# Ledger of designs, part 13: peptides against a protein of PDB entry 3HUF

Target 1, 320 residues: chain A of PDB entry 3HUF
Amino acid sequence: MWIIEAEGDILKGKSRILFPGTYIVGRNVSDDSSHIQVISKSISKRHARFTILTPSEKDYFTGGPCEFEVKDLDTKFGTKVNEKVVGQNGDSYKEKDLKIQLGKCPFTINAYWRSMCIQFDNPEMLSQWASNLNLLGIPTGLRDSDATTHFVMNRQAGSSITVGTMYAFLKKTVIIDDSYLQYLSTVKESVIEDASLMPDALECFKNIIKNNDQFPSSPEDCINSLEGFSCAMLNTSSESHHLLELLGLRISTFMSLGDIDKELISKTDFVVLNNAVYDSEKISFPEGIFCLTIEQLWKIIIERNSRELISKEIERLKYA

## One batch from the design tools (peptide; made by RFdiffusion4, then SolubleMPNN)

Design b2_p21_7_s1 (from b2_p21_7, 12 letters changed)
Fold by OpenDDE base, seed 4:
Structure b2_p21_7_s1 (fold): chain B 320 residues (1-320), chain A 21 residues (1-21)
Amino acid sequence: as target 1 above (320 residues)
Amino acid sequence: SELEKEIEEDKKEEEEEEKLK
């Protein structure tokens, strides 16, 4: 989201969140959803127009800011952004930091992009929330992105957590739920004057982890916990691959179970499958190798003695 | 505050400009 602050008390010492929309900026406007009062005799009554666009799909993957447009309202001394005079028709900015100078005011409005990018685990929740979150200037999507800061887990009561949730946890992404999203939807009025009133996602995350026994105490308990082991991975997502890498596994990727020969079995400790393949191909599992799903692996990895448990299963099936 | 005085002066100037319209 965009946040503005200013020097010299020209914003009354307040930090403000700017959501997508249009703002008239000037000395003689009242602070509301479409106006920003700036207090200085050097600033025109109506000085500039700020327009913040909704997030693009590209912004979700890059963590780039919502486009910030600035137009001078035909003022005597103009408007500058990053020491450059704003053009007559206005200019658009994609920089994460903007220093906005209104006329001859010695103090600048500092706009900065606070990184917030929300990944959803399922398309249904994305469809429900994307519009509202985009109107807050928050990029949203389904696919893993290096720019993701938050992850909305799929809450199916009584089901195992998804691979996406497992990976988000190990990646140290802040896992959130619908309660946090509901709170975000209400903040528009309260954060006009104080950007610090944004809800703490870390509290939501801590509560999720505390109340769900499918999570270890920390990602550090699982990261590299299987260092030294080797696996073969079949018919898995990129997230599954990255998850196994974070466990410290040496990974070999195969297209089919038939690609696993005796030489490979001798070098591989276990085979990781998705649920669909595991259930359909049980009869076709190679002899003398331990096959499991990611969800089965996760149930082992969250245990304190995960290495011992995996070793016992490998030994059991290698000599069976 | 000095800032509050500036705001109050600006409001007076606006009220004067509106009376001239």
Scores: peptide ipSAE 0.019, ipTM 0.515, DockQ to the pose 0.177; fails the geometry check
Fold by OpenDDE base, seed 2:
Structure b2_p21_7_s1 (fold): chain B 320 residues (1-320), chain A 21 residues (1-21)
Amino acid sequence: as target 1 above (320 residues)
Amino acid sequence: SELEKEIEEDKKEEEEEEKLK
């Protein structure tokens, strides 16, 4: 989201969130959803127009800012952004930091981008919330992104957490739920005057982890916890592969259970399968190898003695 | 402040000009 602050008292000492939309900026306007009052005798009654665009698909993957357009309203002394005079038709900016000078005002308006990108675990929740979140200047998507700051967990009481949720947790992404998204929607008007009124996602995250026994106490308890073990997995999802990498596993990939030969078994401690393959082919598993699902692996990983538990299961099946 | 008074006076003048249109 864009946040503005100013030197001196020209913004009354307040920080303000600018959501996607159009703002008239000047001395003789009243602060509201479409106006920004700036208190200086050197500023025109109506001085500039700020236009913030909704996020693009590219912004979800890069964590880049919503496009910020500045237009001077035909003022005597013009408008500058980053020491450059704004062109007659306006100029658009994608820099994360903007110093906006209105006319001869000795104080600048400082605009800075606070990155917030929300990944959704399921397409239904994305479809429900994407429009509202985009109107807050928040990029949204389903695919993993290095720019992702928050992950929406589906609130199904009593269901096992998904692989996406497990991976988001290990990546140290802030896990949120629908209650936080509802809260974000209610504060949109109140944060116009004070950017500090933005709800704390970390409180939501702490409550999710505290109230769900399927989470370990910290990501650090699980990261590299299986260092020195080797697994084979069916080449199904990038998230599953990255999850196993974060556990410190050496990973081999295969395309079918028929590709699990004696050579692969000799180099592998266990095989990780998806639920569908595990349930359908359980009777046909190769002898002398431990096969499990990611969800079964996760249940072992969250235990304090995870390495000992896995070692015992591997030994039991090698000598059976 | 003196500036707040000028802004309030300017708003009254603009509201009077809009009523005369």
Scores: peptide ipSAE 0.019, ipTM 0.498, DockQ to the pose 0.116
Fold by OpenDDE base, seed 3:
Structure b2_p21_7_s1 (fold): chain B 320 residues (1-320), chain A 21 residues (1-21)
Amino acid sequence: as target 1 above (320 residues)
Amino acid sequence: SELEKEIEEDKKEEEEEEKLK
């Protein structure tokens, strides 16, 4: 989201979130959803127009800002952004930090991009929330992204957390739920006057972790916890691979259980399977290898003695 | 504050502009 603040109290000492939309900026406008009052004699009654675009799909992957357009409203002294005069037709900016000078005002409006990119675990929730979040200037998507700041956990009562949720947790993404999204949607008008009214997702995250025994106390408890072990996995999801990497595992990939030869078995401590393969092929698992699901692995890695538990299961199957 | 002075002077200018209409 874009946040503006200004020097010299020209914004009355307040920070403001700018959602996607158009704003008239000037001395003689009233603060509302489409106007930004700026108090200085050096500023025209109607000085500039700010236009913030909705996020692009690319912005979800890059964590880049919503495009910020500035147009001078034919003022005597013009408008500058980052010391450069705004062109007659307006200019668009993708920088995360904008110093906007209105006319000869000695104080600048400072616009900065607060990165928020929300990943969804399922397409249904994305479809439900994407439009509203995009109107807040929040990029949304389903796929993993290095720019992802928040991850929406699907609250199904009694269900195991998904691989996506596990990975999001270990990646130190802030896990949120639908309650946070609801709350986020309610503050849109209130943050016009005070950007600090934007809800902090950390409280939601803390509550999720506290109330769900499927989470360890911290990602650090699990990161590299299985260092020195080797696994093989079916080449399925990138998220599953990245999850296992974060556990410190050496990973080999295979396309089918038939590709698990004696050489692979000799170098592998256990095989990680998805639920579908595990359930369908459990009767035909290769001899002498420990096979488990990611969910079964997760139940082990959240334990304090995860290394001992894994070692015990490996030994049990080698001598069976 | 300097800002308060600017606000007060802007208000005077607006009142003068309204008197000229």
Scores: peptide ipSAE 0.019, ipTM 0.526, DockQ to the pose 0.062; fails the geometry check
Fold by OpenDDE base, seed 5:
Structure b2_p21_7_s1 (fold): chain B 320 residues (1-320), chain A 21 residues (1-21)
Amino acid sequence: as target 1 above (320 residues)
Amino acid sequence: SELEKEIEEDKKEEEEEEKLK
């Protein structure tokens, strides 16, 4: 989200969130959803127009800012952004930091981008929330991205957590639920005068972890917990692969169960399968190897003695 | 407050500028 602040109390000592939309900026305007009052004798009654665009698809992957357009409203001394005069038709900016000078005002408006990028695990929830979140200047998507700051868990009581949720947790993404999204949707008016009124996602995350026994106490409890073990997996999902890597596993990939030969078995402690393959192919599993799902593996990993539990299961099947 | 003084001075300057237009 874009946040503005200014020196010399020209913004009344307050920071403000700018959501996607159009703002008239000047001395003789009242602060509301479309106006920004700036207090200085050197500023015109109506000085500039700020237009913030909704996030692009690219912004979801890069964590880049919503496009920020500045237009001078035919003022005597113009408007500058990053010491450059704004063109007559306005200019657009993608920099994360903007120093906006209105006329000869000795104090600048400082606009900075606070990254918030929300990944969804469920496409139906993305479809439901994407429009509202984009109107808050929050990029949204389904795919894993290095720019993601938050991950939406589907709040289904009694459901097992998904691989996406497991991976989001281990990569230290803040997990949130629909209750947080609802709260975000209500604060738009209250944060006009005070950007500090933005809800804290960390409290939501703490409550999710506290109330769900399927989460370990911290990502650090699971990261590299299976170091020294080797697994084989179907080349199906990047998230599953990255999850197993974060557990410290050596990973071999195969294309079909038929590719699991004696050589692969000799180098592998266990095979990780998706639920569909596990359920359909149980009768066709190679002899002498431990096969499990990621969800079954996760249930072992969250235990304090995960290494001992895995070792016992491997031994049980090697000597059966 | 200094802010209230600036607002009051700005109002006076606006009234003077409107008298000069």
Scores: peptide ipSAE 0.019, ipTM 0.519, DockQ to the pose 0.124

Design b2_p21_7_s3 (from b2_p21_7, 11 letters changed)
Fold by OpenDDE base, seed 2:
Structure b2_p21_7_s3 (fold): chain B 320 residues (1-320), chain A 21 residues (1-21)
Amino acid sequence: as target 1 above (320 residues)
Amino acid sequence: SELEKEIEKDKKEEEEEEKLE
């Protein structure tokens, strides 16, 4: 989201969130959803127009700012952004930091981008919330992104957490739920005047982890916990592969259970399968190898003695 | 401060302009 602050008292000492939309900026306007009052004799009654665009798909993957357009309203002394005079038709900016000078005012308006990108675990929740979140200047998507700051977990009471949720947790992404999204929607108007009123997502995250026994105490308890073990997995999802990498596993990939030969078995401690393959082919598993699902692996990983538990299961099947 | 005096003067000028409309 864009946040503005200013030097001196020209913004009344307040920080303000600018959501996607159009703002008239000047001395003789009242602060509202479409106006920014700036208190200085050197500023015109209506001096500039700020236009913030909704996030693009590219912004979701890069964590880049919503486009910020500045137009001078034909003022005598013009408008500058980052020491450059704004063109007659306006200029658009994608820099994360903007110093906006209105006319001869000695104090600048400082605009800075606070990155927030929300990944959704399921397409239904994305479809429900994407429009509202985009109107807050928050990029949204389903695919993994290095720019992702928050992950929406689906509230299904009593269901196992998904691979996406497991991976988001290990990546140290802030896990949130629908209650946090509802809260964001209700505070939109109140945060216009004070950017500090933005809801704390970390409190939501702490409550999710505290109330769900399927989470370990910290990501650090699980990261590299299986260092030195080797697994083979069906090449199904990038998230599953990255999850196993974060556990410190050496990973081999195969396309079908028929590709699990004696050579692969000799190099592999266990095989990770998806639920559908595990349930359908459980009777036909190769002898002498431990096969499990990601969810079964996760249940072992969250235990304090995870390495000992896995070692015992591997030994049990090698000598059976 | 000099800025506080300017802000106070601007408020008075704005109040005078609003009375003339």
Scores: peptide ipSAE 0.059, ipTM 0.701, DockQ to the pose 0.052
Fold by OpenDDE base, seed 5:
Structure b2_p21_7_s3 (fold): chain B 320 residues (1-320), chain A 21 residues (1-21)
Amino acid sequence: as target 1 above (320 residues)
Amino acid sequence: SELEKEIEKDKKEEEEEEKLE
């Protein structure tokens, strides 16, 4: 989200969130959803127009800012952004930091991008929330991205957590639920004068972890917990691969169960399968190897003695 | 536009204010 602050109390000492939309900026406007009052004698009554665009798909992957357009309202001394005069037709900016000078005002408006990028695990929830979140200047998507700051867990009571949720947790993404999204949707008016009124996602996350026994106490409890073990997996999902890497596993990939030969078995402690393959192919599993799902693996990983549990299962099947 | 008329009014008022300083 874009946040503005200013020197010399020209914004009354307050920070403000700018959501996607258009703002008239000047000395003689009242602060509302479309106006920004700036207190200086050196600023025109109506000085500039700020337009913030909704996030692009690219912004979801890069964590880049919503496009920020500045237009001078034909003022005597013009408008500058990052010491450059704004063109007659306005200019658009993608920099994360903008120093906006209105006329001869010795104090600048500082606009900065606070990254918030929300990944969804469920496409139906994305479809439901994306429009509203985009109107808050929050990029949204389904795919894994290094720019993601938050992950929406589907709040299904009694359901097992998904691989996406497991991976989001281990990569230290803040996990949130629909309750947080609902709260975000209500704050748009309250944060006009005070950007600090933005709800804290960390409290939501803490409550999710506390109330769900499927989460370990911290990502650090699971990261590299299986260091020294080797697994084989179907080349199916990048998230599953990255999850297993974060556990410290050596990973071999195969394309079909038929590719699991004696050589692969000799180098592998266990095979990780997706639920569909595990359920359909149980009778066709190679002899002498431990096969499990990611969800079954996760149930072992969240235990305090995960290494001992895995070792016992491996031994049980090697000597059966 | 209405905005353009307001801006033009504001400019005239600003020019008058500058003459009084």
Scores: peptide ipSAE 0.293, ipTM 0.872, DockQ to the pose 0.842
Fold by OpenDDE base, seed 4:
Structure b2_p21_7_s3 (fold): chain B 320 residues (1-320), chain A 21 residues (1-21)
Amino acid sequence: as target 1 above (320 residues)
Amino acid sequence: SELEKEIEKDKKEEEEEEKLE
């Protein structure tokens, strides 16, 4: 989201969130959803127009800011952004930091992009929330992205957590739920004057982890916990691969179970499958190798003695 | 637009204020 602050108390010492929309900026406007009051005699009554666009799909993957447009309202001394005079028709900015100078005011408005990018685990929740979150200037999507800061887990009661949730946890993404999203939807009015009133996602995350026995106490308990082991991975997502890498596994990727020869079996400790392949191809499993799903692996990895448990299963099936 | 009228009004008022200083 965009946040503005200013020097010299020209914003009354307040930080403000700017959501997607249009704002008239000047000395003689009242702070509301479409106006920003700036207190200086050197600033015109109506000085500039700020327009913040909704997030693009590209912004979700890059963690880039919503586009910030600035137009001078034909003032005597103009408007500058990052020491450059704003053009007559206005200019658009994609920089994460903007220093906005209104006329001859010695104090700048500092706009900065606070990184917030929400990944959803399922398309149904994305469809429900994307519009509202985009209107907050929050990029949203389904696919894994290096720019993701938050992850909305799929809450199916009584089901195992998804691979996406497991991976989000291990990569230290803040896992959130619908309660946090509901709270975010209400903040538009309260954050006009104080950007610090944004809800703390870390509290939501801590509560999710505490109340769900499918999570270890920390990502650090699982990261590199299987260092030294080797696996073969079949018919898996990129998230599954990255998850196994974070466990410290040496990974070999195969297209089919038929690609696993005796030489590979001799070098591989176990085979990781998705649920569909595991259930359909049980009869086709190579002899003398331990095959499991990611969800089965996760149930082992969250245990304190995960290395011992995996070693016992490998030994059991290698000599069976 | 209403905004354009307000901006034009504000400019006239600012020009008058500058003449009185």
Scores: peptide ipSAE 0.301, ipTM 0.873, DockQ to the pose 0.888
Fold by OpenDDE base, seed 3:
Structure b2_p21_7_s3 (fold): chain B 320 residues (1-320), chain A 21 residues (1-21)
Amino acid sequence: as target 1 above (320 residues)
Amino acid sequence: SELEKEIEKDKKEEEEEEKLE
């Protein structure tokens, strides 16, 4: 989201969130959803137009800002952004920090990008929330992204957390739920006057972790906890692979259980399977290898003695 | 546009204000 603040009380000492939309900026406009009042005698009654675009798909992957267009309203002294005069037709900016000078005003409007990219675990929730979040200037998506700041956990009562949720947690993404999204939807008008009214996701995250025993106390408790072990996994999801990497595992990939030969077994401590393969092929598992699901692995990893537990299971099956 | 008319009005008013100062 874009946030503006200014020096010299020209914004009345307030910070404001700018959502996607168009704003007329000047000394004689009234603050509302489409106007920004700037208090200076050196600023025209209507001085500039700011236009913030909705986020692109690219913005979700890069964590880049919504495009910020500035147009001077044919003022006597013009408008500058980052010390450069705005062109006659307006200019578009993708920088995360903009210093906007209106005319000869000695004080600048400082616009800065607060990065927020929300990943969804399921397409249904994305479909439900994406439009509203995009109108807040929040990029949304399903696929993993290094720019992801927040991850929406699907709260199904009594269900195990998904691999996506596990991975989001380990990569230190802020886990949120639908309650946080609901709260975000309500603040749109209130944050016009005070950007600090934007809800902090950290409180939501803390509550989720505290109230769900499927989470360890911190990602650091699990990161590299299985360093030195080797696993083989079915080449299914990138998130599963990345999750196992964050555990410090050496990973081999295979396409089918039939590809698990003696050489792979000799180099592998255990095999990680998805639930569908585990349930369907449990009768045909290769002899002498420990096979488990990601969810079963997760239950071991969240324990303080995860290395000992894994070692014990490996030994049990080698001698069975 | 209505906005363009308002801007043009504002400019005239600003020019008049500058002449009175």
Scores: peptide ipSAE 0.296, ipTM 0.872, DockQ to the pose 0.859

